# Ledger of designs, part 24: peptides against a protein of PDB entry 3B8E

Target 1, 230 residues: chain A of PDB entry 3B8E
Amino acid sequence: PFLIFIIANIPLPLGTVTILCIDLGTDMVPAISLAYEQAESDIMKRQPRNPKTDKLVNEQLISMAYGQIGMIQALGGFFTYFVILAENGFLPIHLLGLRVNWDDRWINDVEDSYGQQWTYEQRKIVEFTCHTPFFVTIVVVQWADLVICKTRRNSVFQQGMKNKILIFGLFEETALAAFLSYCPGMGVALRMYPLKPTWWFCAFPYSLLIFVYDEVRKLIIRRRPGGWVE

## One batch from the design tools (peptide; aimed at target 1 A86 E111)

Design b1_p16_1_s4 (made by RFdiffusion4, then SolubleMPNN; from b1_p16_1, 13 letters changed)
Fold by OpenDDE base, seed 4:
Structure b1_p16_1_s4 (fold): chain B 230 residues (1-230), chain A 16 residues (1-16)
Amino acid sequence: as target 1 above (230 residues)
Amino acid sequence: LKELKELAEKLRELLL
């Protein structure tokens, strides 16, 4: 998110506070919960990892986590961001290079794509209105990400949802997201303005995409052991 | 204390 903000000079899509809420708030309990996941049913059928050659974190895992899943998460967040700004009169093309004028407190006549002038305060309200839905989008996508991380090879349907700590983590992150989004004063305290409940559903296609993608990946691994997808 | 306050305000401006 922040890299695109710098490169494209667009209005800030995700605030630092929202990033901290993701990294320190919503993701901690879910991430810890994976340490308590039950072993895959086929774990004893696999060769043990060679501790001298096999890294715990390999390039394949990094590629999956950051290159695939992380990109889908980012796309989901940016989709929400662009939709909100477009609904407020700022088309995606118009946002390119707009940051300089957008963040200038003394410019109160920034034009949108339709020639409507926006004050600094109005622009910041719209910006902060994007932060909360972006955050919620990430949380909803993280549901799928956490669930797919339960197993490396087996389908989630084979593994099941037996990890109570993981289930608790999903509820915790959702409850925290709801709290941060809807609790009175969060707009002042965290610049997280309340979002319409409909924005929660905007993330669902991306969450489903991640889930389906990983299940297909795992299916390919099961059918073709030792493939490049493993 | 003044420097700390200025730092806190800068941090606030970065965070919020």
Scores: peptide ipSAE 0.018, ipTM 0.403, DockQ to the pose 0.018
OpenDDE base, seeds 1, 2, 3, 5: peptide ipSAE 0.015, 0.007, 0.016, 0.009; ipTM 0.414, 0.384, 0.397, 0.394

Design b1_p16_2 (made by RFdiffusion4)
Pose (drawn by RFdiffusion4):
Structure b1_p16_2 (pose): chain A 230 residues (1-230), chain P 16 residues (1-16)
Amino acid sequence: as target 1 above (230 residues)
Amino acid sequence: FSTRFLFLSVAFLIAL
């Protein structure tokens, strides 16, 4: 968000005070939950994991979580950003502009008068909004992520999907997300009431592609065991 | 107004 927020002055899609509410507020229990996820094979069958080569974090990881999924998620919340403005003052070709606040009303876009009314408001579309829908969209993509990372080589199909803990926290996350999105008050130091019917399902189209994606690779990694690029 | 309504209609279609 902040990267694009510079390349094209298209208003702060994700908020800072909003970031400190996902890794340190949303994905919390899920990250923990992952730990309770059980085995994946006869483990005591493999040579001790060397320490110099086989590391914990590496390209194999980063590439598949920063350069792959991290992107697909990115669109999803970024897509919702537009819909959150679109059904209000959509600038899919417009937008791209410094939105000052000492001016008050004097400008707008797409047939409007947004000012002191819609200036304290002009931002209520990302503050109380956009950030929020983006926020939720991130959570929403985090579902399939917290299931495509549940396994490392087996389809969630012929593999246990019985992580009682994760499941009951995948909701304890998705729910908090709503309570943090409708919390009558603290919503001040935070975001605002989104349109439940849709101001949620926006990233939903995406969470899927995620689950659908890596699910194939795993099954790709298999059908071809020695594997290639995968 | 017409432009705004078109953009709103498009927005709704995209949402659907």

Design b1_p16_2_s1 (made by RFdiffusion4, then SolubleMPNN; from b1_p16_2, 14 letters changed)
Fold by OpenDDE base, seed 5:
Structure b1_p16_2_s1 (fold): chain B 230 residues (1-230), chain A 16 residues (1-16)
Amino acid sequence: as target 1 above (230 residues)
Amino acid sequence: EEKKKELLELAKKLLE
């Protein structure tokens, strides 16, 4: 998100505080829960890793984590961001290069895509109104990320949802996201303004996409062992 | 503080 903010010179899509809430708040318990996941049924039939040739972190893992899944996650957040700004009069094309004038407190006549003028205070409010929905979108997508991380090769339907700690992690991150979004004073303290419950559903297509993508990937691995997809 | 409350109410309106 921050790289796109710099490259495209758009208004800030996700605040630093919200990023910290993701990294330190919503991700910790879910990540720890994976240590308690039951081993896959075929794990003992796999050949041991060659420590001289096989890296623990390989190009395939990096591609999946950052190049594929991470990009889908980012797209979900940006979709929510662009929808909110468009509903407030700022079409995506108009946002390109707008950051300089957007962040200038002395410019109080920034025009939207429809010729409406926005004061600095109004612009900052609409910017901050994007942060909470973007954050919530990331949490909803993380549900899929956590579920797909349960297995390397087996389908989630084969593995099941027996890990109670993982289930607790899903509820914990969701409850934390709801607390940060709706608790009185969060708008002042963290610039996290409350959002309509309907905004939680904006991420669902992307969460589903991640889930389907990974299940298809795992299906290919099961049918064609030793491929580059593994 | 009153200004912050007004801005918060405006933010809520923008998300409607």
Scores: peptide ipSAE 0.122, ipTM 0.785, DockQ to the pose 0.048
OpenDDE base, seeds 1, 2, 3, 4: peptide ipSAE 0.018, 0.014, 0.000, 0.018; ipTM 0.524, 0.483, 0.238, 0.604

Design b1_p16_2_s2 (made by RFdiffusion4, then SolubleMPNN; from b1_p16_2, 14 letters changed)
Fold by OpenDDE base, seed 2:
Structure b1_p16_2_s2 (fold): chain B 230 residues (1-230), chain A 16 residues (1-16)
Amino acid sequence: as target 1 above (230 residues)
Amino acid sequence: EERKRRLLREAQELLR
């Protein structure tokens, strides 16, 4: 998100505080919960990793984490961002290059896509209105990401949802996201303005996409061991 | 729209 902010010179889609809330708040417990996941049924049939030749983090894992799943997560967040700004009069094309004028406190006549002028204060309210829905979108997409990370090869349906710590993590991150989104004073403390409950559903297509994508990937791995997808 | 106007007013008051 921050790279696109710089390259496209768009208004800030996700604040630093919201990033910290993801990294230190909503993502910590779920990530730790994976340490308590049961071993896959076929783990003893796999050869041990050679520490000298086999990297723990390989190009395939980087491609999957950042190039595929991470990209889908980012797309979900940006979709929510663009929808909110469009509902407030700023179409996506109009946002390109707008950051310089957007962030200038002395410019109080920034025009939207419909010719309406926006003061600096009004623009910052709209910007901060995007932060919370973007954050919530990431949390909703993380549900799918956490579930798919339970296994490397087995389907989630084969592995099941027996990890109570993971289930707790899903509830905890959701409860924390709701708390940060709706608790009075969070707008002042964290610049996280309340969002309409409908925004929680905007991420569901992307969560489903991640889940389906990973299940298909795992199906391919099971049918063709040692393929380029592994 | 009324809720949006209310939130905008509240946010403007917080930024004053």
Scores: peptide ipSAE 0.005, ipTM 0.336, DockQ to the pose 0.041
OpenDDE base, seeds 1, 3, 4, 5: peptide ipSAE 0.000, 0.019, 0.005, 0.000; ipTM 0.329, 0.371, 0.288, 0.263; seed 3 fails the geometry check

Design b1_p16_2_s3 (made by RFdiffusion4, then SolubleMPNN; from b1_p16_2, 14 letters changed)
Fold by OpenDDE base, seed 2:
Structure b1_p16_2_s3 (fold): chain B 230 residues (1-230), chain A 16 residues (1-16)
Amino acid sequence: as target 1 above (230 residues)
Amino acid sequence: TEKKKKLLELAKELLK
């Protein structure tokens, strides 16, 4: 999100406080829960990793995490961001290069895509209105990401949902996201304005896409061991 | 809607 903010010069899509809430709040318990996942049924049939040749984090894992899953997550967040701004009169193409004027408090006549002028205060309200839905979109997409991270090779349907700590993590991150989104005073304290409950569903297609993509990937790995898709 | 309106009004005051 921050890279696109700089490169495209668009209004800030995700606030620093919301990023901290993801990294320290919603992601912590789910990430720890993966340590309690049951071993895959074939784990003892695999060759041990060679510590001298096999990196813990290889190019393929980086490609999966940042180049594939991370891109789908980012697309989900940006979709929500662009929809909110479009509903407020700012079409995606109009946002390109707008940051300089958007962030200038002395410019009170920034025009939207329909010729309506926006004061600095009005623009900042719209910007902060994007933060909470973007955050919630990331949390909803993380449900699928957490579930797919249970295994490297086996389908989630083969592995099952037996990890009670992971289930607790999913509820915890969801409850925390709901608390941060709807608790009175969060708009002032954290610049997280309350969102319409319908915004939670905007991320579901992306969560489903991640899940289907990973299950197809794992199916290919099972059919063609040692392939480039690992 | 009313809570959102109050929060928006408060945000406007804080941004002045």
Scores: peptide ipSAE 0.012, ipTM 0.390, DockQ to the pose 0.033
OpenDDE base, seeds 1, 3, 4, 5: peptide ipSAE 0.006, 0.000, 0.005, 0.000; ipTM 0.284, 0.220, 0.303, 0.280

Design b1_p16_2_s4 (made by RFdiffusion4, then SolubleMPNN; from b1_p16_2, 13 letters changed)
Fold by OpenDDE base, seed 2:
Structure b1_p16_2_s4 (fold): chain B 230 residues (1-230), chain A 16 residues (1-16)
Amino acid sequence: as target 1 above (230 residues)
Amino acid sequence: REERERLLELARELLE
């Protein structure tokens, strides 16, 4: 998120403290929980071939999986960010390069995509209104990500939800999201303004899409082992 | 403090 902020010169979608909360509060526990997930039935049936090469392959696969999860989460967050800004008159294309003027407190006539002028205060309100929904979106998307990442090839319906640690992680991150979204003072402390309950559902279509995509992917892998989709 | 409260109110309105 921060890299995109710099590269695209868009208004800051998420505060640094909030990013730390994601990394430490929402990502760590779920990530650890995945380590305790039951091994896939097909993985346990495979004999070790070469410990050195297999270890490297596994490390690469794990790294790729975590990288993909992070990208998916970021995309979900940015989706919510762009939706909020678009609803407030700032279309995505208009946001490109706008940061310099956006962050200048002496410019009080920044125009939106419809020609409406925005004061510095108004802009900052809109910016900070993105922080909480962005964070919540990450959590909601992460529900799907965590569920799908518990297996490499098996369907979620086949593997089930037996890992108590994973379940605990899901509740923990949800509770944290609720706390940060609704606890008094979070707007001041974390630049996370209160969230309307409707925004919890903003990420649901995206989460569903990822879930369906992964189930289809896994289905293809099961039917065609060693294919390009793996 | 008053300014912050006003900002929060405005934020709530914008999120509707």
Scores: peptide ipSAE 0.020, ipTM 0.479, DockQ to the pose 0.053
OpenDDE base, seeds 1, 3, 4, 5: peptide ipSAE 0.015, 0.000, 0.016, 0.018; ipTM 0.484, 0.172, 0.549, 0.575; seeds 1, 4 fail the geometry check

Design b1_p16_3 (made by RFdiffusion4)
Pose (drawn by RFdiffusion4):
Structure b1_p16_3 (pose): chain A 230 residues (1-230), chain P 16 residues (1-16)
Amino acid sequence: as target 1 above (230 residues)
Amino acid sequence: SVFSSIREALHSFFSS
């Protein structure tokens, strides 16, 4: 968000005070939950994991979580950013502009008068909104992530999907998300009431592609064991 | 007017 927030002055899609509420507020229990996830093979069958080569974090990881999924998620919440403005004052070709606040009303876009009314408001579309819908969209993509990372080489199909903990936290996350999105009050130091019917399902189209994607690779990694690029 | 009509259609669609 902040990166694009510079390349094309298209208003702060994700908020800072909003970031400190996902890794340190949302994906919390899920990260923990992952730990409870059980085996994946006869482990005591493999040579000790060398320490100099086989690491913990590496390209294999980063490439598949920063340069792959991290992107597909990105669009999703970024897409919702537009819909959150679109059904209010969409600028899919417009937008790209510094939104000052000492001016008050004197400008707008797409047939409007947004000012002191819609200036304290002109932002209420990302503050109380956009950030929120983007926020939720991130959670919403985090579902399939917290299930495509549940396994490392087996389809969630012929593999246990019985992580009682994860599941009851995947909700204890998705729920908090709502309570943090409709919390009558603290919503001040935070975001605001989204349109439950849709101000949620925006990223939903995406969470899928995620689950659908890596699910193939795993099954790709298999059908071709020695594997190639995958 | 066109942009307003599209905007109102989007309101209606996403509110339904």

Design b1_p16_3_s1 (made by RFdiffusion4, then SolubleMPNN; from b1_p16_3, 13 letters changed)
Fold by OpenDDE base, seed 1:
Structure b1_p16_3_s1 (fold): chain B 230 residues (1-230), chain A 16 residues (1-16)
Amino acid sequence: as target 1 above (230 residues)
Amino acid sequence: EELKKLREELRKKLRE
């Protein structure tokens, strides 16, 4: 998100506070919960990695985590961001290069795609209105990400949802996301303005996409061991 | 256009 912010010079899609809420709030407990996950049924049947030749984190894993899953997460967030700004009169094309004027407090006549002028304060309200839905989108996508991280090879349907701590983590991150989104004063404290409940559903297609993608990937791995997808 | 110029001039003055 931040790279696109810099490259495209668009208004800030995700604030620093929201990033911290993801990293320290909504991601920590779920990540810890994976330590309590049951081992895959076939884990002891797999050959140990060669520590001299086999990297713990290989290019395939990096490509999967950062290149594929991370991109889907980012796309989900940006989709929500662009929809909100479009609903407020700023079409995606109009946002390109707008950052300089957007962030200038002395410019109070930034025009939207329909010729309406926006004051600095109005623009910042809209910007911060985007942060919360973007954050929520990431949390919803993280549901799928956490679930797919339960296993390396086996389907989630084979592994099941027996890890109570992981389930608790999903509820905790969701509850925290709801708290940050709807608790009075969060707009002032964290610059996280309330979102319409319907915005939660904007992330669901991306969450489902990640889940389906990973299940298909795992299916391919099970059918073709040692393939490039592993 | 004149209004735009005036606004731009005002912005320049406010940035100083």
Scores: peptide ipSAE 0.023, ipTM 0.561, DockQ to the pose 0.024
OpenDDE base, seeds 2, 3, 4, 5: peptide ipSAE 0.018, 0.017, 0.022, 0.021; ipTM 0.500, 0.451, 0.534, 0.537; seeds 2, 3 fail the geometry check

Design b1_p16_3_s2 (made by RFdiffusion4, then SolubleMPNN; from b1_p16_3, 13 letters changed)
Fold by OpenDDE base, seed 4:
Structure b1_p16_3_s2 (fold): chain B 230 residues (1-230), chain A 16 residues (1-16)
Amino acid sequence: as target 1 above (230 residues)
Amino acid sequence: EELRKLREELRELLKK
């Protein structure tokens, strides 16, 4: 999100505080829960890892985590961001290069895509209105990320959802997201304004996409062991 | 789309 903010010069889609809440709040407990996941049923049938050649984190894993899944996650967040701004009169094309004028407190006549002028205060309200839904979108996508990380090869349907700590992690991150989104005073303290409950559903297609993508990937791995997808 | 129509209508009203 921050990289696109710099490259495209768009209004800030996700605040620093919300990023910290993701990294320290919503991701930490779920990540720890994976340490308690049951081994895949076929783990003992696999060849042992060669510690000299096989790194725990390889280029393929980085490409999957940051390239593929991370890209889908970012697309989900930006989709929510663009929808909110479009509902407020700012079409995606109009946002390109707008950051300079958007962040200038002395410019009080920034026009939206429909010719409506926005004061600095009004623009900041809209910007901060985007932060919470973007954050929630990331959390909802993280549900899928956490579930797909349970296994490398087996389907989630084969592995099942037996890890109670993982389930607890999903509830914890959701509860935290709800707390940060709806608790009185968060708009002032964290610049996270309350969102309509409907915004939680905006991320669901992307979560489903990640899930389907990973299941298809795992299916390919099972059918063609040693392929480039593994 | 409905918001777009409303804004266009408002624009036309303000030009008059």
Scores: peptide ipSAE 0.017, ipTM 0.377, DockQ to the pose 0.071
OpenDDE base, seeds 1, 2, 3, 5: peptide ipSAE 0.007, 0.000, 0.000, 0.000; ipTM 0.329, 0.205, 0.147, 0.234; seed 3 fails the geometry check

Design b1_p16_3_s3 (made by RFdiffusion4, then SolubleMPNN; from b1_p16_3, 14 letters changed)
Fold by OpenDDE base, seed 5:
Structure b1_p16_3_s3 (fold): chain B 230 residues (1-230), chain A 16 residues (1-16)
Amino acid sequence: as target 1 above (230 residues)
Amino acid sequence: KELKELKEKLKKELKE
């Protein structure tokens, strides 16, 4: 998200505080939960592998898969960002290169895509209105990410939701998102304005996409043991 | 109503 912000010179989609909340609040407990996950049912069915070459290949493929999932998460966040700005009169193409004028306190006549002029205060309200939905979108997408990380090869339908720590992590992440989104004073303290409940559902297609992607990947691994997808 | 109050507070902070 930050790289796209720099390259495209768009208004800031996600604030520093929200990034910090993601890194420290939402990712830590789920990461610990993976250490307590039960072994896969088919782990003993794996053929003997070359411990040097096959380990390196598997680590690279896992790293690539996580990178792809992270890209889908970012796309989901940017989707909600662009939708909110479009609803407020700023089409995606108009946002390109707008950051300099957007962040200038002395420019009070920034035009939207429809010729409406926006004061600095109005622009910052709209910007901060995007921070909460972006954060919530990441949380919703992370639900799928955490669930798929339970297993390397088995389907979620085969492994089930047995890890209570993972379930706790999902609830903690959701509770944090709800607190930051709806608690009075968060707009002033964290520059995160209250979110309409309907925006929680905007991320669901991306969460589903990640889930389907990983299930297909795992299905290919199960059908073609030793393939390049492991 | 809460959103309006937050917007007003933020407007004040942005002017300072």
Scores: peptide ipSAE 0.007, ipTM 0.347, DockQ to the pose 0.036
OpenDDE base, seeds 1, 2, 3, 4: peptide ipSAE 0.000, 0.000, 0.000, 0.006; ipTM 0.171, 0.258, 0.161, 0.292; seed 3 fails the geometry check

Design b1_p16_3_s4 (made by RFdiffusion4, then SolubleMPNN; from b1_p16_3, 13 letters changed)
Fold by OpenDDE base, seed 4:
Structure b1_p16_3_s4 (fold): chain B 230 residues (1-230), chain A 16 residues (1-16)
Amino acid sequence: as target 1 above (230 residues)
Amino acid sequence: KELKELREKLKKLLEE
């Protein structure tokens, strides 16, 4: 999110403090839980790894978790961001290069895509309104991400939800998201304004997409071992 | 102080 903010010069979609809450609060426990995930039946059937030739962390798992799936996750967050701004009169194309004027407190007549003028205060309200839904979107997408990361080849339905720590991690990040979204004072402390409950559902299509994508990927891997999709 | 004012205005807008 921050890289796109710099490159595209768009209004900041997610605050730095909120990013830290994701990295330290929501991602840490789930990441630890994945380390304790029960091995897949197919992995257990493999010969012991050669420590001299085989990497400790499978590059394919890294590519899945931090590459393709990570990109879809980011797209989900940005989708929510663009929807909110579009509903407030700022179309995506209009946001390009707008940051300089957006962040200038002395400019109180920034025009939206429809010619409406926005004061600095009004712009900051809209900006901070994006932070909480963006965060919640990330959490909802992470539900799918964590579930699919339980297995490399097996379907989630085959492997099952055996890791209680992972389940706990899902509840923990959801509870944290609810706390940050609805607890009084979070708007002042973290620039996370309260959101309507309907915004939780904005990410569901993306979570479903990730789930379907990964199940299809795993199905292909099972049918064609060693394929380009692996 | 500015953030507090923004929050109050946002609350008002969300109640409309």
Scores: peptide ipSAE 0.006, ipTM 0.359, DockQ to the pose 0.051
OpenDDE base, seeds 1, 2, 3, 5: peptide ipSAE 0.006, 0.000, 0.000, 0.000; ipTM 0.174, 0.199, 0.179, 0.289; seeds 1, 2 fail the geometry check

Design b1_p16_4 (made by RFdiffusion4)
Pose (drawn by RFdiffusion4):
Structure b1_p16_4 (pose): chain A 230 residues (1-230), chain P 16 residues (1-16)
Amino acid sequence: as target 1 above (230 residues)
Amino acid sequence: TAAEAATKAALKAATA
């Protein structure tokens, strides 16, 4: 968000005070939950994991979580950013502009008068909004992530999907998300009431592609064991 | 006002 927020002055899609509420507020229990996820094979069948080569974090990981999924998620919440403005003052070709606040009303876009009314408001579309819908969309994509990372080589199909803990936290996350999105008050130091019917399902189209994606690779990694690029 | 309202309605319909 902040990166694009510079390349094209298209208003702060994700908020800073909003970031400190996902890794340190939302994905919390899920990250923990992952730990309770059980085995994946006869483990005591493999040579000791060398320490110099086979690391913990590496390209294999980063490339598949920063350069792959991290992106598909990105669109999703970035897409919702537009819809959150679209059904309010959509600038899919417009937007791209410094939104000052000492001016008050003197400008707008797409047949409007947004000012002191819609200036304290002109931002209520990202502050109380956009950030929120983007926020939720991130959670919404985090579902399939917290299930495509549940396994490392087996389809969630012929593999246990019985992580009682994860599941009851995948909700204890998605729920908090709502309570943090409708919390009558603290919503001040935070975001605001989104349109439950749709101001949620925006990223929903994406969460899927995620689950659908890596699910194939795993099955790809298999049908071809020695594997290639995958 | 009417024109703005119509445009807003059209934008919403297009977005839907």

Design b1_p16_4_s1 (made by RFdiffusion4, then SolubleMPNN; from b1_p16_4, 15 letters changed)
Fold by OpenDDE base, seed 2:
Structure b1_p16_4_s1 (fold): chain B 230 residues (1-230), chain A 16 residues (1-16)
Amino acid sequence: as target 1 above (230 residues)
Amino acid sequence: EEERKRKLELLREKVL
């Protein structure tokens, strides 16, 4: 997100403090929860692999898969950002290069895509309103990511949701997201203005996409052991 | 100033 902000010179979609909250609050706790997940039913049934060749290939493929999931997460956040700005008159194309004027406190006549002029204060309200939904979108997408990461090969439907620590992780990140979104003073402290509850659903297509992607991936792995999709 | 406040309130209602 921050790299795209620099490259495209768009208004800041996500604050630095919010990024830290993701890293420490919504990524670490769920990741730790995965350490307590039960082993897959088929792990102990696999024959020994060559530790040099097969490990390197698997690590590369896993890294690629997680990279793809991370890209889907980022796309979900940016989608939410662009939707909010578009609803407020700023189409995505108009945002390109706008940052310099957007962040200038002395420019109070920044035009939107429809010719409406926006004061600095109005622009910052919209910007800070984008931070919270972006964050919430990441959390909602992480639900799917956390659920799928508990297994390498087995479907979620086969492995089930037995890990209480995983369930706690999902609850914790959701509670944190709700706290940061709706607690008084978060707009001042974190530049996270409250959002309508409907914005929580904006991420659902991306969560579903990740879920479908992983189930298809796992299905391919089950049908073709040792294939390029592991 | 009152018009500005009203516009900001309307914006807040629209965005929030």
Scores: peptide ipSAE 0.026, ipTM 0.553, DockQ to the pose 0.098
OpenDDE base, seeds 1, 3, 4, 5: peptide ipSAE 0.000, 0.018, 0.020, 0.022; ipTM 0.338, 0.561, 0.487, 0.600

Design b1_p16_4_s2 (made by RFdiffusion4, then SolubleMPNN; from b1_p16_4, 15 letters changed)
Fold by OpenDDE base, seed 3:
Structure b1_p16_4_s2 (fold): chain B 230 residues (1-230), chain A 16 residues (1-16)
Amino acid sequence: as target 1 above (230 residues)
Amino acid sequence: EEEREKKLKELRELVK
C-alpha cells in the first residue's frame, strides 16, 4: 500500500503503523497455526522425491501460488479503498497525482470528480476513513488464505477444520481487526476511524475468490498429479 | 451521487 501511495501519488490508503499491526499481529498467529496443522492425509504416502531437483520445483510452485494469493489480497484492499473514495466523490482516475494537493493543509478547495471542493480537514477525515476498511479487508481476505494454506492437495472439506490453533488464529486476527476498528481513540492513535459494519462484507468476494481459486487448483492437482499447477 | 452527498454531509458534521 505504501509503495503504491508513493508511485501513484494517491492519498495514503493505509497508515504505516497499521501495516506494522498487520505484520506483527495478524501474520504471526496464523503462521504459528500452520505449524500445528494436521498432516495432509496423502503426504506420508507420497513416493520419495529427488531432494535436489524436486525441492526447487516445489519452492517455485509454492512461491507462485502465494504470489497470486498476495496479489488478490492487495487487489481486495485497493478495491475497498477506491470504493470508499468513489463514494465520497473521488473516482480512481482523479486520485492519480492528487497527493500533493491532498496533503497540503493550506489548500482548502481541492475538487473531487464532481466539482465539489474539499477542505483539508474533510480530506483527512475521508482518508482516515479509508484506513480501517482497508485493514479489515486484508484481514477478511487473510481468513481464506489461512484456511487454504493448511493443505497442498486436499480440499479444505476433506481435511476439515479441526486445528484448534488455526481457529484461534482466525479469532485473534478478527478480534484485532475489531479492536482497531471500533475501540475509542483509534482514529487519533492509528488514524483508523470507525467503519460501518457493511464494510466487513466488502472483502467477502475476494475472500471467496481466493477460496475458490485454491479449491480449483487443488482439484486440478488431484486430477493431474505432477502437473504444473501444483 | 446520493451516497456521495450523504458522506459529504457526514464529513461536514465531523469537521464542525
Scores: peptide ipSAE 0.031, ipTM 0.659, DockQ to the pose 0.081
OpenDDE base, seeds 1, 2, 4, 5: peptide ipSAE 0.018, 0.021, 0.018, 0.019; ipTM 0.617, 0.648, 0.594, 0.599

